# Designs tried in a protein design run: peptides against a protein of PDB entry 3ZOQ. Part 199

Target 1, 223 residues: chain A of PDB entry 3ZOQ
Amino acid sequence: QLLQDSWWNQLKEEFEKPYYQELREMLKREYAEQTIYPDSRDIFNALHYTSYDDVKVVILGQDPYHGPGQAQGLSFSVKPGVKQPPSLKNIFLELQQDIGCSIPNHGSLVSWAKQGVLLLNTVLTVRRGQANSHKGKGWERLTDRIIDVLSERERPVIFILWGRHAQMKKERIDTSKHFIIESTHPSPFSARNGFFGSRPFSRANAYLEKMGEAPIDWCIKDL

## One batch from the design tools (peptide; made by RFdiffusion4, then SolubleMPNN)

Design b2_p29_7_s4 (from b2_p29_7, 15 letters changed)
Fold by OpenDDE base, seed 2:
Structure b2_p29_7_s4 (fold): chain B 223 residues (1-223), chain A 29 residues (1-29)
Amino acid sequence: as target 1 above (223 residues)
Amino acid sequence: EKEEKEKKEKEEEEKKKEEEKKLKEDSLV
């Protein structure tokens, strides 16, 4: 099946809907005719690394990196050996300033995903060199449903919403059950306007501890 | 006992890797 059972039970009905069938047929053409990122096997990596029940934290991205070898199906994350993008560098600078972690020699956030950090983009594919090229094609409806089923979950979730695009999803989140951490985006264009000093990592762990959950080890080891 | 535990942990890790691989293969859009 397309997803592990925990996510499949929440999302199976979406995959039968016309919008997703249209998206699927579009993606088949796109992957056949164009260079699309991530690899088709990596599209759902965020859901593969983090089960529905294991989600502790959600970090929303917009769309995948559109450069060769960068995207790995996780928001903000890049494959090992890939130069850290500017936003990811700023994430690691804030991580260092917030909780004292060293800046890793790679950009893979897989260690966060394995601990229950859902690294979700709102759009899960992109054409090479064409940012937002798959915007408005159906991904947003699926990823909105992912947010909805997490919001409906009784066990609390922490949503980290960097920048206006992610913050627009706040309307879908039951703030009576779930926690939201908001700031400006880690992009060099916005990071100085509130992302730096926002301390999202320590704040997330403080909420986890308050819920009686194990904190995230945000520190990334060198490869 | 320790060797059986390490063997079970390895088998569980291999099974998890095979399930993860199968999930990735099934995730072909």
Scores: peptide ipSAE 0.023, ipTM 0.368, DockQ to the pose 0.012
Fold by OpenDDE base, seed 3:
Structure b2_p29_7_s4 (fold): chain B 223 residues (1-223), chain A 29 residues (1-29)
Amino acid sequence: as target 1 above (223 residues)
Amino acid sequence: EKEEKEKKEKEEEEKKKEEEKKLKEDSLV
């Protein structure tokens, strides 16, 4: 089975659709002919670490990191031992300023994913050195459906939407049930224009507490 | 009671890890 039962029940029909079969055949060729990231086993890691029912928070990314060993199937996250990308460094700077967490010696966000933070990219694969190379190939239709089934869920979700690309997904979110945290992107080009001081971590926990849910431990331990 | 709860939590965590591992192995594109 491709996904956990909770996600499979929500998404099984998408995997039978022509667009996904075409995407799958494209990806088979891409992985055979090119260096593609993440590893094919890591593509759905966001859904593997965070079940449909366990989702408390969603953080949307665009596409995976396109450098060697970086992408691990989680938005903004990098494998241990990988240098933290500039956007991830800014995420940790905001985390420190927001709630006092130390900056970790690694860039893995797996501890967030295990607590119900869905670290979803809108495009789940990329060619080495070619940012957005798999844009418009079918991933956006699947990831839109992931947003839709979360929006349809009765139990509220918190969506953290950094920058314009993520904010375009707001139209798919029932804001009568779900909470939105919006700011500029953590990128060095935009972080000073509203990401810094946006306090997304404390705001997310304040919503979780209002829902009677356990807050996220956003502080990441050193490895 | 505490040891049995910790043992059940460990067994559930191991079962979740095995299920997660099996799902990752089955998740080949």
Scores: peptide ipSAE 0.022, ipTM 0.349, DockQ to the pose 0.012
Fold by OpenDDE base, seed 5:
Structure b2_p29_7_s4 (fold): chain B 223 residues (1-223), chain A 29 residues (1-29)
Amino acid sequence: as target 1 above (223 residues)
Amino acid sequence: EKEEKEKKEKEEEEKKKEEEKKLKEDSLV
């Protein structure tokens, strides 16, 4: 099966639907004819690192980084040895200001994913050098279902929604059960308009503590 | 008896980690 049991039980019906079969056939052609990111084995890394039951926090991204060696199948994350993108640098600046963490020498967020931070993009693939090239191809329907099944879960989730694209998903979230942390996007174009000083990391941990959950260790060690 | 339960739980956790590792290596396309 494509996913671990906890996610497979929630999503198996989506993989049988015509839209996903069309998406899969499109992706086969794209990976054969074009340079696509991430690696085909890394597409579902967000679901592989964080089980359905282990999700504590969700951070929504748009689509993968479209440069060589960048994308890991995790929103905002880059492979070790890759220069930190501007938005990720601003995430680490806010992390430092919020809770005093040092800025790591790499951009991998795998340590967050392993602690129950679902680093989900709404679109899970991209062509090299072509941002949003796989927008409207079927990924959004699957990732909307991921949000829906998390919203249906009894155990509360914290959704961190940076910028308008992520905030559009708020309508799918039962705010009577789940917590929302909203701000402007960490992009250099928007970070000064409310992302900086939003303190999403300490706020997320404060909600986890109120729920009797272990907080996230947001501090990333150097490699 | 307690040590055998902890050993079985560790072996099941290792098996789950190996199955998760295999799932990560599988290509969608």
Scores: peptide ipSAE 0.029, ipTM 0.369, DockQ to the pose 0.011
Fold by OpenDDE base, seed 1:
Structure b2_p29_7_s4 (fold): chain B 223 residues (1-223), chain A 29 residues (1-29)
Amino acid sequence: as target 1 above (223 residues)
Amino acid sequence: EKEEKEKKEKEEEEKKKEEEKKLKEDSLV
């Protein structure tokens, strides 16, 4: 099956809907005719690394990196050996300032995903060199449903919403049950306007501790 | 006892990696 059981039980009905069939047919053409990122096997990596039940934290991204070898199906994350994008560099700078973590020599956030940090993009594919090229093609409806089923979950989730695009998803989140950490985006264009000093990592862990959950080890080891 | 725990942890990690690979192979668009 396309997803592990915990996510499949939540999302199976979406895959039968016309919008997803249209998206799938679009993606078949795109992958055949264009260079699309991530690899088709990596599209759902966020859901593969973090089960529905294991989600502790959600970090929303927009769409995958559109450069060769960058995207790995996780928001903000890049494959090992790939130069850290500017936003990811700023994430690591804030991580260092917030909780004292060293800047890793790579940009893979897989260690966060394995601890229950859902690194979800709202759009899960992109054409090479064409940011947002798959915007409005159906991914947003699926990823909205992912947010919805997490919002419906009894066990609280922490949503980290960087920038306006992610913050627009706040309307789908039951704020009586779930915690939200908002700031400006880690992009160089916005990071100085509230992302730096927002301390999302320590704040997330403080909520996890209040919930009686194990905190995230946000510190990323070198490879 | 410690060696059996390390073997079980490795076998569980390998199973988890194989399950993760199978899940990725099914991710064909």
Scores: peptide ipSAE 0.024, ipTM 0.357, DockQ to the pose 0.013

Design b2_p29_8_s4
Fold by OpenDDE base, seed 5:
Structure b2_p29_8_s4 (fold): chain B 223 residues (1-223), chain A 29 residues (1-29)
Amino acid sequence: as target 1 above (223 residues)
Amino acid sequence: AEEEERRAREEAEEAARREEEERERRELE
């Protein structure tokens, strides 16, 4: 899958490494033998919608939704017409409380991605009905490199790290250059323990404004 | 040990949630 030139320049060396070739061969078998999400064309949608140079904010997820028609290659995001997952509902509840946005009638975060919000999962594929089934297969090494090259960038980035899995990546982020917004995960199991009231959207925009950057329009229009 | 157990629990809770979301979707379809 062809990446934008800005990402290709940052990641080309990874694609030549044995681990990535092994990952690609694994994925070819998985997509041929099983139902894998997202669609193979959508695996790198986060990088397609948001170039390396255009990244303003990063939101880390774990792995794609494993239900039919849900995953679209963006963390937390679901395709239009898909019921909003509970974590995504809580994200929209916090968005409403933080900056007054209406809850959208769909779960697509593509509008964020197009504005420079990199919606990156640490693992980019999953088997149907089997959460984390592609954990430890090589994706984490690539996505760690994505975090590393963003951390090395001179232009500051805002990292939104919800829950412990995302927060484990904090050690890879140069906090002298980049901003981190941390809270508990938006999951119903953790949202009340710090996600609600964390105001990540207004805080992100406040940092962007301090940097002289255009803020993100976080409000999502109905389809 | 406690951090690993807690991580495993959070991963399991997130997995169970996704399975429940998928089940609810199938029941509505």
Scores: peptide ipSAE 0.026, ipTM 0.626, DockQ to the pose 0.046
Fold by OpenDDE base, seed 1:
Structure b2_p29_8_s4 (fold): chain B 223 residues (1-223), chain A 29 residues (1-29)
Amino acid sequence: as target 1 above (223 residues)
Amino acid sequence: AEEEERRAREEAEEAARREEEERERRELE
């Protein structure tokens, strides 16, 4: 199956729904006629790297990077050898200031994903050079369901919600059970308005420790 | 040329994100 059993059990009903079938047919056309990112095999990488049960932290993004070779199916993450986008640079600057991590020589967040950080975009595909080109095509309904099933999980999750788009998902999160870390977006346009100094990484680890869970090693090694 | 195209893409991505943040702001007000 395309997904791990843990995610399949949570999402199988969504894949049978008309909206998802329509999305799949749209994607077939898009990948045939246009350059779409990420690679079709990488669309669900967030779910591949982080099982439903292993999710400790969720970081919501909007949609994939729309440049060649950038997107790898993880929010904010870029493939090795790709120049770090401005928002990702600011994430690493905050990481350095928060917990003293060195800025890595690459932009891959796969090490976070493997530790239980679900790097989820709300929209999982994009046309080359056309940000949000696949907005409103059905991805949001699936990713809302991902948030919902995590909210319903007994084991608490930490949601890191950067910027307004991500914060709009707060209504779907049981705040009596789950922890939310909110700030402005790491974008150069908003980072100085609250993202810098928000210390999301140390705060997330503090919640994990309170839960009796192992903290995330947020520090990324050079490749 | 490739650096300019990359810069233009980064700027376009940032602009699109800003427009969405501004739109969402207006829809919530």
Scores: peptide ipSAE 0.025, ipTM 0.571, DockQ to the pose 0.073; fails the geometry check
Fold by OpenDDE base, seed 4:
Structure b2_p29_8_s4 (fold): chain B 223 residues (1-223), chain A 29 residues (1-29)
Amino acid sequence: as target 1 above (223 residues)
Amino acid sequence: AEEEERRAREEAEEAARREEEERERRELE
């Protein structure tokens, strides 16, 4: 599936590089031989829902959920009808405490993506039941380039970096132009150590307002 | 059966995240 023109213009050179061709050949084998998530059509959903020019906020994840029907190509997001994973539940708890949003009856963050929240994983595919099984296969090089081209953009971006893995990408972000919101990861193992009470949603909107941009409607309606 | 499979999946996802957080911690030490 063709990327939107705005992303294609930023990433076209990456797609011609040997590493990406090798990644594509690997993915063809993986999807043929194993159950891979998300669906091959959904791999670039983060870029499909949020154009390069429309990015206001970036939320970095690691890799897709590795279970049936969960991953939809958006970090932390799950398809409607899927039980909310623990980290996502904690995200919604913080959302409720931060800005008073009700906890939605589903886990789809598509409404955020459509408003300019780039829900990017650093690795865009995973084998069923095998977290990080596609780590070091070339996705990180592409997603690093996505961060780089956003960092190079004149229009400021807000990066929400939950946990150490996401925070390691801070070195690629021009903090003279872009805003960083950092906390511990929303995982049950780390959320009490700084994620809860970090108020990333109100802080992101405060930066958007300061920039003269429309805030994100973070509240998710029930389906 | 569905609840058990769901629980096993949530536990596997949590375990995998823990292993990676611990691996990344060990690689940075």
Scores: peptide ipSAE 0.038, ipTM 0.616, DockQ to the pose 0.076; fails the geometry check
Fold by OpenDDE base, seed 3:
Structure b2_p29_8_s4 (fold): chain B 223 residues (1-223), chain A 29 residues (1-29)
Amino acid sequence: as target 1 above (223 residues)
Amino acid sequence: AEEEERRAREEAEEAARREEEERERRELE
């Protein structure tokens, strides 16, 4: 897929590496033989909506939703008209309690992405009905490089790390330059153990203001 | 490192399985 010039300059060397070529060959077979999510054109939507230079905040997810019509290439986000998954509902509950936003009638986080919130999954594809089916196929190496080049950037980034999987990436982040917001995952199984009341949205905006940057408008309008 | 990655995998798979089971339970109620 054609990336924006800012991301291409950071990632071009990865696309020439054997692991990425093998990943592309695997994906070509998977998309031909099985139902894979998201649509092949949407795989890099996180990078399409948020340029390398425009990244203010990163929210890490694991892999895409594996149900029909759900995944749109953004972590935690679902296409308009799709029922909000439990974790996303809890994200909106925390958003309401943190900064007073109304719960939107849809689950699209595209408005965050357009403001500089990189909604990155560590694995960018999945088989229908098979969570983590593309784990260990090469995506993690590319997405680790995305984290690395952001960590190397002089302009600070805020990393929001929900749950253990995302928190494992903390070792790749230069905490002398960048800010980290950690809590339990928004999943119904973990949200009550620290996600609720963690106030990640107001905390992220407080860091942005301290850096002299415009805060994120986290409130999502109804469609 | 490998053992931490294994534990993180097992916990993530267990969390995903539990989310699916709880979804199925709520759809049956």
Scores: peptide ipSAE 0.025, ipTM 0.606, DockQ to the pose 0.049

## One batch from the design tools (peptide; made by RFdiffusion4, then SolubleMPNN)

Design b2_p30_1_s2 (from b2_p30_1, 20 letters changed)
Fold by OpenDDE base, seed 3:
Formats: sequence, C-alpha cells, structure tokens
Structure b2_p30_1_s2 (fold): chain B 223 residues (1-223), chain A 30 residues (1-30)
Amino acid sequence: as target 1 above (223 residues)
Amino acid sequence: DEEEEERRRREEERRRERERAEEEFLRELE
C-alpha cells in the first residue's frame, strides 16, 4: 500500500489505471538513468504529512525544485540548510507583513504540512536542472484526482491558488463548499502585482475560525 | 495529558504508516 489509509481509500483506483502504470515505468527509467528530484522516498511527502481527513488548506505548486538537495516533496518547501529560493523568500515576507511572523533561518514548511496544509505540486518529479521535464507524463492526472476527492469532501477545504497555473485548477473545486484564496504568484516576476498584500495566511485562518476549526500556526521556528 | 498522549500515539502511528508506504513505493520503483 503506497499511501496511508485515508488517502489510499480515495486514490487506490488511480494506481491501478494504465496511465499511472506507464508513469511508474517512466519513473523507474528516469531514476535509474538520470538524477531526479525529489528522492524517490519523498515523492508523496505531501500526502504522508497531511492525511485526507486532516487537510485544512491546500497550497498548489507546479513542479519540484530541480537543484541538488532542494526538493522534499512539498510545494515551495526546501530542506533545512538549503538557501531559500526567491519565491519562498517572498512567501516569508508576505507572512511577516500579514501576521507578524519572523522570517525563519530555513525553508522547511513541514510544520505547515503537519497542521493540515497540503503542500501539493501538480507534477511530483523533475530532472536535475530541467524545470517541467516531467510535465505531461501522468502526474497531472493523479494530482487532479487529489483535488477532485478533496472537492468532493463534505468538510470544507481552503485552496490557496498563487498564479495562473494553480488558478486553472479552480474549475475542479466546488466553491459552494470550499474557499479559494487567489493572487499572483510569489515569484519576483509577479509578487508585486498582487501577491504582496494578499494576506493569504490571515485570510485562511479567518475561514478556519468561521468553520469552527483551529487556525494554522503559520509562524516557523528557527532550527 | 491524555489528549497529548493520544496525539503522540496518532503521530507515531502515522509515522510508521508513512515509513511502510515509502518502503513499499521504493520497492515498486525497483
């Protein structure tokens, strides 16, 4: 069983489908012949840290960081000791301005994941130095199903959709049950056009409180 | 204390389940 029970019950049928079997065979070749990120054991970390029932917030990314030691299977997150990428730096700047959190000395978002923030990329693997190299290989179909089963869940979810790529998934979300927070992407190329000042963290917590749920502690402690 | 112990037990169970799932996925990629 590839996933914990809560996700397995939702996704087990996908893993039996031809598209996923083809993806799996492709990944076997890629990991054998190329340097692929993240580590194969970390591919499903977003689902490992946050159960289906425990999801409170979803933050969508595109694909993993493609540099050595960066990706850890969580969108926007980097392993401790890794320099914070520009987009992540901007996320922490907005976090500081939104709710007063200090900028952490590392880029790991694991503390968010453990609180019910699903840090999901739409594509879960990448070749070293080759952004989007695994685009259109089958991951998008699986991750679309992840969005679908969350949308079908009765207990509401908050989707944070930064930039056009993530916002294209809005059509899969039942907005009668779920909340959406949209802005431009935290990338230096787009952050000043609406990401800064969007206050996604306080807005997410405000929705959680309205639903009678515990807010996320977004502040990240130094290591 | 009981609620914290239950939380810890659940976290440990999820960790063990994750580790088993990761090992299975790795075996499937071999």
Scores: peptide ipSAE 0.063, ipTM 0.650, DockQ to the pose 0.014
Fold by OpenDDE base, seed 5:
Structure b2_p30_1_s2 (fold): chain B 223 residues (1-223), chain A 30 residues (1-30)
Amino acid sequence: as target 1 above (223 residues)
Amino acid sequence: DEEEEERRRREEERRRERERAEEEFLRELE
């Protein structure tokens, strides 16, 4: 099976649907003919690091980084040794201002994922140098289902929705059970218009505490 | 510490499950 049991039980029916079969056939061609990111083994890393039951927080991204060695199957995250992208730098600046964390010497968010932060992109693959090249190919239907099954979960989830693309997913979230933290996107083009000072990390932890759950240790240690 | 050993065992199990799932997906793309 493609996923660990907790996610497989929620999503297995999607993998049998025509849209996903078409997506898979497309991906087979793309990976054979072009350079696609992330590595095929890393596509579902967000679901591998954070089980369905362990999800506390969701951070939605759009699609993977399209540069060599950057994407690791986690939204906003980059592999160790890779230069931090501008949006990620701004995330760490806000993290420092919000809760006093030091800026790490790497861009891996795996430590968040291991604590129950689902770092989900809405599109899970991209062609090298071609942002959004796999938009509208079927990933959005699968990732919408991921949001849906989390929304259906009784145990509350905190959704952090940066920018308009992520905020469009609000319609799928049962706000009677789940919490939403919204701001502008951490991109240099939008961060100064509301992302900075939004304090998503302390706010997420405040919701977790209200639910009687352990807060996330958002501070990332140097490697 | 029994709790630490249990945490390590769970992490190793999750790692093995991930590796198997990733290998299966890769084979489907081949």
Scores: peptide ipSAE 0.060, ipTM 0.631, DockQ to the pose 0.014
Fold by OpenDDE base, seed 1:
Structure b2_p30_1_s2 (fold): chain B 223 residues (1-223), chain A 30 residues (1-30)
Amino acid sequence: as target 1 above (223 residues)
Amino acid sequence: DEEEEERRRREEERRRERERAEEEFLRELE
């Protein structure tokens, strides 16, 4: 099976649907004919690192980084040794201001994923150098279903929705059960308009503590 | 110690599941 049991039980029906079969055939062609990111092994890393039951926090991204060696299947995250993209730098600046974490010497958010932070892009693949090149190809339907099954979960989830694209997904989230943290996007073009000072990390942990769950250790150690 | 061992076991299981899933997906794309 393509996913671990907890996610497979929630999503197995999606993989049998025509839209996903069409997406799969498209991806076969794309990976054969083009340079596609992330590596095909890393496409579902967000679901591999964070089980359905272990999800505490969701951070939505749009699509993977489209430069060489950057994307690792986790939203906003880059592989170790890769220069931190501007949005990620701003995330770490807010993290420092919010809860006092040092700026890490790398951009890997795997430590968050392992603690129950689902780092989900709405589109899971991209062509090299072509942002949004796989938009509207079927990923959004699958990732919408991921949001839906999390919204249906009895145990509450915290959704961090940076910017308008992510915030459009709030209509799928049962706000009677789940908590939403919204701000402008960490992009240099929008971060000063509300992302900085939004304190998403401390707010998420405060909510986790209120629910009787262990908080996330958001501080990232140097490699 | 027991909680840390259980955490380690769960992480290793998730790693094995990831590796199997990745291999299956690769076989489908190749």
Scores: peptide ipSAE 0.024, ipTM 0.516, DockQ to the pose 0.014
Fold by OpenDDE base, seed 4:
Structure b2_p30_1_s2 (fold): chain B 223 residues (1-223), chain A 30 residues (1-30)
Amino acid sequence: as target 1 above (223 residues)
Amino acid sequence: DEEEEERRRREEERRRERERAEEEFLRELE
């Protein structure tokens, strides 16, 4: 099976559907003919680090970083030793202003994933140097199903939706059970229009505490 | 000590499950 049991029980039927088989055949060709990111072993890292039952917070991204060595299968996250992208730098600036965390010397968000922060992109692969090159190929249907099964879960989830693309997923979220934190995107083009000062980290922890759950330790240690 | 051992066992099990799943996915893409 492709996923750990907790996710497999929720998603196994998707992997048998024609759209996913077509996506898989497309990916076989893409990985054989071109440089695709992330590494094929890292595509489902968001689901590997955070089980279905352990999800506390969801942070939606669009698609992976398309530069060498950047993408690690987690939204906004980069591998250690990789220069922090502008959006990630702004995330850490907001983290510092919101709850006083130091800016880490790396860009890996794995520590968040291990605490129940699902770092999910809506599209899970990309061609080198070609943003959105795998848009509309089937990933969105699978990731929509991931949102759906989380929305159906009895235990509440906090969805952090930065920018219009992520906010379009609100229609799939049962807002009677789940909490939504919205702002503009952390990109330099939009961050000053509402992302800075949005305090998503303290607000997420306030919701977790209200639910009787342990807060996320958002502060990232240096490597 | 028992809670820490149980946590470590669960983390090791999740790691092994991930490794098996990744190997299966790679074989499917080859």
Scores: peptide ipSAE 0.039, ipTM 0.608, DockQ to the pose 0.013

